# Peptides against a protein of PDB entry 7AE7: the designs that were tried, part 255

Target 1, 321 residues: chain A of PDB entry 7AE7
Amino acid sequence: KVYKDLREFLEVLEQEGQLIRVKEEVNPEPDIAAAGRAAANLGKNQPAVFFEKIKGYKYSVVTNVHGSWQNHALMLGLDKNTSTKDQFYELNRRWDKFPVPPNVVKREAAPCKENVIDKDINLFEILPLYRINEQDGGFYISKASVVTADPEYPDDFNKLNVGTYRIQVKDRDRVGIQALAMHDIAVQLEKAEAENKPLPIAITIGNNPLVTFMASTPVGYNQNEYEFVGALQDGVPMDIVKSDLYDHLYVPAGSEVVLEGHIIPRVRTVEGPFGEFPGSYSGARLQCEVKIDRITHRTNPIFENLYLGIPWTEIDYLMAL

## One batch from the design tools (peptide; made by RFdiffusion4, then SolubleMPNN)

Design b2_p26_6_s4 (from b2_p26_6, 15 letters changed)
Fold by OpenDDE base, seed 1:
Structure b2_p26_6_s4 (fold): chain B 321 residues (1-321), chain A 26 residues (1-26)
Amino acid sequence: as target 1 above (321 residues)
Amino acid sequence: SIVKSASEATKGTEEEVKKLVEKILK
């Protein structure tokens, strides 16, 4: 089974009993994080948790989408009870199918383009933002698939990078992004900053679960994550669409929310702290700042965000494969 | 049998999480 978007995956999770729907209005804090922790602490068959109503916000949140081996099996279109060993075997088998080029769909065919906000950008109107951990220095977007390209080779599709980075909301239209030297985005940013140019960026939220998986998986600088998604879909291409602002950036066609903008060159602002691991916080750092210039989103967008639970966080499952 | 047991285990997990969520929300 192949999923076009997050919604198709959530439907399967719900059918398989791997999604809990919370219909009652919750407080963004501490309820979302607390419920996520509760789900993770079940120790087995950890479900996704879908919050339909969040006080002060219009839209929904889902957490712990990748938070169990059962969810990973389902992500691969396997039986829920597929062993970890067999999941790895199948993943490796499919990995060898790389590259599987994506389909570029027309704008009109892309669900992520259903709505556009190009003025008076306010992230809080689109994303039900909350602190994941009590001591977090702000609101984080933790499961975004961030799209950037090599500014020297913008038309080289093989250098298109889709990665997961820590993103702190700084203002209505500003986010901080952690671009470490080991990240491909850091290489691209260095090139842009050498010329004192902005780096075009698309921050995509609520994707096909394999996109999220590949965005968290390191690949070669000259390898495109979307082509691996197609491989992991057992040879079925994923659908991508051109970004609105940039001809060289492509986003998943089914993204719930796409934040398009640019990294401001040679600007660093304080980011953090963030609870990256249970009981541990990364210190505050100077990180890059992104200006959000345009938002596209599905109607009633779902904010997919990471849950950090004990003993196994969602990120542990994402990294363990 | 395995499907049934998996389904039952899943239902149990859902109920446990629901109860826990309800407890947290109170």
Scores: peptide ipSAE 0.016, ipTM 0.508, DockQ to the pose 0.029
Fold by OpenDDE base, seed 2:
Structure b2_p26_6_s4 (fold): chain B 321 residues (1-321), chain A 26 residues (1-26)
Amino acid sequence: as target 1 above (321 residues)
Amino acid sequence: SIVKSASEATKGTEEEVKKLVEKILK
C-alpha cells in the first residue's frame, strides 16, 4: 500500500481502528492537547485523533498521526501488527532502492493548488492554531516539511532540502524558524545572508506520512528526501509539483497547506519558549523570520500538528526507525 | 486557584478522551 497524501493515510488509519474521529465541537485549548495526551498515554495501539470541528476556526486538526508502532507499520503499507524488528528489516530493504526520483506533476493535477491566497494573508484563517503546551510562548507549527534550495546551486535537485524545524507563528503572515547550524537549511541561509538576499522557502503541512518521516530523518546534503520517499514506497515514485513563486522549489503534490515565502536576511526576532517536553521549556532565542507571500491549500485543509507528551512523544516514533 | 482549576479541567477532559479511545479500540 502506497499513499498519495495525508487523507489516504487517515482513511486507512480509521479502517484499521487507529484513528479517533471527534465530531463534537472542541475548544482549541485545552481540548486538543488533552486529547493528544490521552491517546499517547494508552500505552499501546495509540491512535491518531481527528477533530472535525474547532471553536473559532473553519477547518480541522489531526494529531498523533505517527504516534504508535501500529501507525508506523501502516505507513509502510504493512499489517498494523508487524513487529518493530520486521518494520526495521523492511525499512532497510527499501532504503537500498535509493534513489527513486519523484514524478513532477502539472499544477492542475496537484491537490495542494486547489485554492490560492495571495493578498491579506492571515494564517489564523487557514490553520486552527493552538498552544500545544500550557506555557508555550505562542502557537507552533511542529510537523511541517520545509523546502529550501542551495542559493548557489538552485537548479541542483540533489541539494533540495526537505526538513522539519520548529516554527512559531509571529503574526498573520510571519513565522519564526529555528535554523540550527547542524541543519542543511542553516548552510543555505548562510549563503543567502552573505549576499544579503532572501532565502526562498516553502513550508508544507499535512503530507504523505513518509514525507514527514523523511523530513525528520537526517540525510546527506547532496541527497534529496523525495528520492528516499520513493525508495520507502518500495520503488513507487512520489508526486511533487513546482511551487507557485519559485521555479526551483518543489512541494508534495498532495500537501494540505503550502506556505510560500522567504527568510528575511539578517533579521532575528525572539522565538519561544516552547515545551519540547511537558515541564521542560527551551529558553527564548533569537531566530530567523519568514515572510509568507502566498498560500496554496486543499479545499477544507487538515492541519496536521505534532503531539508532544510523556512518556513517548510522537517525535520519538518518527526518529526510532 | 485558576491554574489549579484549569489543570483539573484538563485532566477531566484527558480522562474522558482516554475512555472514549479505549471504547473505540475494543
Scores: peptide ipSAE 0.020, ipTM 0.522, DockQ to the pose 0.084
Fold by OpenDDE base, seed 5:
Structure b2_p26_6_s4 (fold): chain B 321 residues (1-321), chain A 26 residues (1-26)
Amino acid sequence: as target 1 above (321 residues)
Amino acid sequence: SIVKSASEATKGTEEEVKKLVEKILK
């Protein structure tokens, strides 16, 4: 089984009993985090939790999508009861199929292009934002696949980077991003800042689960994460589409929300604190700032966000492979 | 047998989480 988007995966999770649908209206705080903790504390077969109605917001949230070995097996298109050993074997077998180039689809064929916002941008109108941890300094987008390119070699597809970074919402059209020196995005940003130029960026939310997995998996600077997604789909290419603002950036065709913008050169603002681990907060630091210039999104977009709060969080499943 | 046990286990998990969610929402 190959998934075109998050929605196809959520359907399979629900069919397999690995998704709980909350139909009653919830408060964004503390109910989302509390329900996520409850799901994670089941100790076995941890389901995704889908919140259909959130007080004060128009759209839905899903958490804990990658939060179990069963969900991970289903992501690979395997039986949900496939052992971790067999999952690892299959992952390694498919890894050797790299590279599998993606299909570039037309704009009109890409679900992420169904709606456009290019004026009066307000992230709070599109994303049901909430504090993940009680002591968080703000709202975080914690499960985005962030797309950037090498500004010196913008047409080199092998240098297109898709990564997961800590993103704090700063304003209606501003986010802070943690670009550490070990991240490929930091190399690209350094090149842009040397010329005092903005770095083009696309922040994609609610993707094919293998895109999210690969965005969280370290690869070489000259290796494209989309070509690994095709490998992990057992040789089936994934679908990507050109960004609206930049010819050299490509986003998953099925993304629920795409935030297109730029990192402001040589500007640093306060970001944090954030509870990366239970009882452990990364302090406030000066980090990069992104201006959002354009949003594209599916009709009734689903905000996929990370569940944090217990040892063996969703991150641990994403990183354990 | 394994499919039935998995289905029963998933139903049990769903019911448990639903009960927990209901408890949180009260």
Scores: peptide ipSAE 0.017, ipTM 0.494, DockQ to the pose 0.029
Fold by OpenDDE base, seed 4:
Structure b2_p26_6_s4 (fold): chain B 321 residues (1-321), chain A 26 residues (1-26)
Amino acid sequence: as target 1 above (321 residues)
Amino acid sequence: SIVKSASEATKGTEEEVKKLVEKILK
């Protein structure tokens, strides 16, 4: 089984009894985090939790999508009861199929292009934002696949980077991003900042689950994460589409939300604190700032977000494979 | 306090979701 988008995966999770649908209206805080914690603390068969209605917001939230070995098996298109050993074996077998180049689809064929916002941008109108922990310094987008390119080699597809970074919402149209020195984005940003130029960026939310997985998996600087997604799909190419603002950036065709913008050169703003675990906070630090210039999104976009809590949460499963 | 009420609300929601999950997974 290959998934074109998050929605196809959520359908399979629900069919397999690995998704809980909450139909009643919930409060963004504390209900979403509480439910994520409850799901994670089941110890086995941890389901995704899909919230259809969030008080004060128009759209839905899903969390804990990668929150169990069963969900990981299903992500690979395997039986949900496939052992961790067999999942690892299959992952390694498929890894050897790299590279599998993606298909570039037309704009009109990409679900992420169904709606456009290019003025009066307000992230709170599109994303049901909430604090994961009560003492968090703000709202976080914790499961985005962030697309950047090498500004010296923008047409080199092998240098296109798709990574996962901690993103704090700073304003209606601004986010802070944590780009660590060991991340490929940091190399690209350094090159842009050397010339005092903005770095083009696309922050993609609610993707094919293998895109999210690969964005969280370190690869070589000259290796494209989309080509690994095709490998992990057992040789089936994934679909990508050109960004609206930048000819050299490509996003997953099925993304629920795409935030297109730029990292402001040589600007650092306060980010955090962030609770990586309940009661364990990273300190506030100076991080990069992104201006959002354009949003594209599917009709009734689903905000996929990570639950961060007690060990063996979704992040632990993502990092364990 | 607001903290106590939030904690109690969180616990209630967690238990409700847990019960629902347990019901679906049976």
Scores: peptide ipSAE 0.020, ipTM 0.574, DockQ to the pose 0.090

Design b2_p26_7_s1 (from b2_p26_7, 14 letters changed)
Fold by OpenDDE base, seed 4:
Structure b2_p26_7_s1 (fold): chain B 321 residues (1-321), chain A 26 residues (1-26)
Amino acid sequence: as target 1 above (321 residues)
Amino acid sequence: EKEEEEKLKKLLEKIEEENKKRNALY
């Protein structure tokens, strides 16, 4: 099984008994984080949790999508009871199919383009934001696949980077992003900042689960994560679409939400604290600031966010691979 | 506060119930 988007994956998770649907209205805090903790503690087959109604918000939240070996098997289109050994064997077998170039679809064929917001941007109207940990310094988008390019080689598709970064919401149209020196985004940002230019960025939320997986998997600077997604789909290309603002940035065609904007050159603002691990908070740091200039989204967009809690957490499954 | 705590308790109980149901079916 290959998934075009998050919705097709959530349907399979629900069919396989790997998703709990909460139909009653919940409070964003503490209910979502508490429910995520409860789900992570439900034994060895931890389900995703889908919240249909969040108090004060229009749209839904899903968490713990990658939160078990069963969910990981299903992501690979395997039987949910496939052993960890056999999952790794299949992952390695498919990895050798790299590169599998993505299909570039027309804008009209891309579900992420169903709705556009290009003025009066307010992230709180699109994303049901909540604190994951009680002591978090704000709201985080923790499961986004962030698309950037090399500003010296914008047309080199092999230098297109899709990565996962910690993103704090700063304002209605501003986010802080943690770009560490070891990340490809930091190399690209350094080049842009050398010329005092903005770095174009697309922050994509609610993707094909293999996009989220590959965005969390380190690859070479001259390797495109979308070409690995096609490999992990056993040679089936994924669908991408050109961003609205930038000719050189491509986003997953099925993304629930795409935040298009730019990293402001040579600006650093306080980010954090964030509870990365139970009982440990990363200190506040000076991080990059992104201006959001345009949003595209599916009708009734699903906010996919990471559950951070007691190990084995969703992040442990994403990093253990 | 007490009403929110009670709502949270009911939510967690529901998650446990739904977990029992799914584990009985699969």
Scores: peptide ipSAE 0.356, ipTM 0.874, DockQ to the pose 0.024
Fold by OpenDDE base, seed 3:
Structure b2_p26_7_s1 (fold): chain B 321 residues (1-321), chain A 26 residues (1-26)
Amino acid sequence: as target 1 above (321 residues)
Amino acid sequence: EKEEEEKLKKLLEKIEEENKKRNALY
């Protein structure tokens, strides 16, 4: 089975008994993080947790989407009881199908384009933001697939990077992003900053689960993560759409939310602390700042966010392969 | 605070109950 978007995957998770739906209104804090911890601590077969109603917000949250081997099997369109060994063999078999070029769809065919916000941007109106960890220095977007390109080769689709980075909300229309030297985004940013130019960026939230998986999986600088998604879909191309602001940036057609903007050149602001692991916080650091210039989103967008709990965490499943 | 703690407790209990149901069906 192939999924077009997060919603189709969540439907399958629910059908397979791999999703807990919380219909009652919850407090953003501490309820979402505590419920995520509870779900991750249920032993084997950890479900996703879908919160339909969050106090003070309009939209829903889902967490722990990649939080089990059963969810990982379903992501690959396999039986949920497929052994980890067989999942690994199937993943490797499909990996050899790379590259599978994505389909570029028209704007009118892309669900992520259903709504547009281009003025008076307020991230809190679109995303039910909460502290993931008790000691977090702010609100984090921890499961975004961030799209950037090489500013020297903007038309080279093979240099289009889709990565997962720690993103702190800084203001209504600003986020901090952690671009480590080991990340492809850091190479691209260095090139832009050398010329004192902004780096175009699209921060995509709530994607096809294979997009999220590939964004968390290191690939070569000249390899496109979308072409691996097509490979992992057993040769079925994924659907992408051109960003609204940039001709060279493509986003998943089914994204729940797309934050389009730019990294401000040579600006660094305080970001953190963030609890990446239980009992360990990365200290406050000077990190890059993104200005959000445009938002596109699906009607009633689902905020997919990472659950950080005791190992095996959702991160461990995303990085285990 | 106590009301919020009680709501959280009920939420966690619900998650445990739903987990038991899932494990019984699948």
Scores: peptide ipSAE 0.348, ipTM 0.868, DockQ to the pose 0.024
Fold by OpenDDE base, seed 1:
Structure b2_p26_7_s1 (fold): chain B 321 residues (1-321), chain A 26 residues (1-26)
Amino acid sequence: as target 1 above (321 residues)
Amino acid sequence: EKEEEEKLKKLLEKIEEENKKRNALY
């Protein structure tokens, strides 16, 4: 099976008994993180946890979407009981289908374009933000697929990067992003900052699970993650749509939320601490700052966020493949 | 605080119950 969006995947997870739906209103803190931790401790078949109602927020949260081998099998459209070995075999077989170019859909056909916020931007109105770890320095967006391009080659689609980065919410319309030197975004940012120009960015949340997977998988600088998503869909192209602000940035057509903006050149702000591992906090660092200039979102957007659990985190599953 | 702790406890109990149900069905 191929999934157009997160919602189609969550439906399959629910049908396969790999999703727990929490219908009762929860507190953002500590309930979401605690419930996520509890769910990951439920043995080897860790379900996604879908929180329908969060106190003080309008929208829902889902966590632990990639948090088990069963969920990974289902992501690949395999039987949930497919062995890890057979999942790796199938992943490698599909990887050889690269490149599978995406379909560019019209704006009116893209679910991520159902609603627009272009003034008075407030991330807290669109995302049910909570602390993932008790000692986190703020609210994190941890499963975003971040779209950037090479500012010297903006029309080279092979240099379009879709990556996963640590993102801290700084203000109503601002986020910090961790762009490490080993990341393609850091190369692109260096080029923009050399000219004292903003780097265009689209931060996409709640995607097709293979987009989230590929955004967490290192690829070559001249390789497009969307073309790998099509390969991992066994040769079925994924659907992308042009961003609203930038002609050269394309986002998944089915994204729950798209934050469009720019990295402010030559600005660094304190980001962190963040609990990358349970009980282990990375120090505070100077990180890049993104101004959000536009939001597009689906009606009743689902905030997909990372679950951090012991002994095996959702990150460990995303990085193990 | 006590009401929030009791609410959290009930939430965790519910997650465990739903987990038992899904594991019995699948």
Scores: peptide ipSAE 0.331, ipTM 0.863, DockQ to the pose 0.025
Fold by OpenDDE base, seed 5:
Structure b2_p26_7_s1 (fold): chain B 321 residues (1-321), chain A 26 residues (1-26)
Amino acid sequence: as target 1 above (321 residues)
Amino acid sequence: EKEEEEKLKKLLEKIEEENKKRNALY
């Protein structure tokens, strides 16, 4: 089975008994994080948790989407009881299908374009933001697929990078991003900053689960993550669409939310602390700052965010494959 | 505070109940 978007995957998770739906209104804090922790403690078949109603917010949250081997099997369109060994075998088999070029769809055919916000941007109106850990220095977007291009080769599709980075919300229209030197985004940012130019960026939230998986999987600088998504879809191309602000940036057509903007050149602001592990907070660091210039989103967008509360977090599953 | 703690407790109990149902069906 191939998924066009997060919603099709969540439907399968629910059908397979790998999603808990919370219909009652919850408090953003501490309820979402506490419920995520509870779900992660439910044993080896940890479900996603979908919160339909969040007090003070208009939209929903889903956590722990990749939080089990069963969810990973389903992501690959396999039986939920497929062994980790067989999942790995199937991943490797499909990996050899690279490259599978994506389909570029028209703007009118892309669900991520249903709504536009280009003025008075307020991330808190679109995303039900909450602290993942009680001691976090702010709100984090931890499961975004971040799209950037090489400023020297903006039209080289093979240099289009789709990565996962730690993102802290700084203001209504500002986020901090952790662009480490080992990340492909850091190479692209260095080129932009050398010329004192902004780096165009699209921060995509709530994607096809294989997009999120590939954004978390290291690939070569001259390899496009979308072409691996097509490979992992067993040769079925994924759908992408041009960003609204940038002709050279392509986003998943089915993204729940797309934050389009730019990394401000040569600006660094304090980011953190963030609880990467229980009892281990990364100290405050100077990180890049992104200005959000435009938002596109699906009607009733789902905020997909990581659950980070316990050993064998969703990150550990994303990194273990 | 006490009302919020009680609501959270009920939420966690519900998640455990839903998990028990899930594990019984699958």
Scores: peptide ipSAE 0.350, ipTM 0.870, DockQ to the pose 0.024

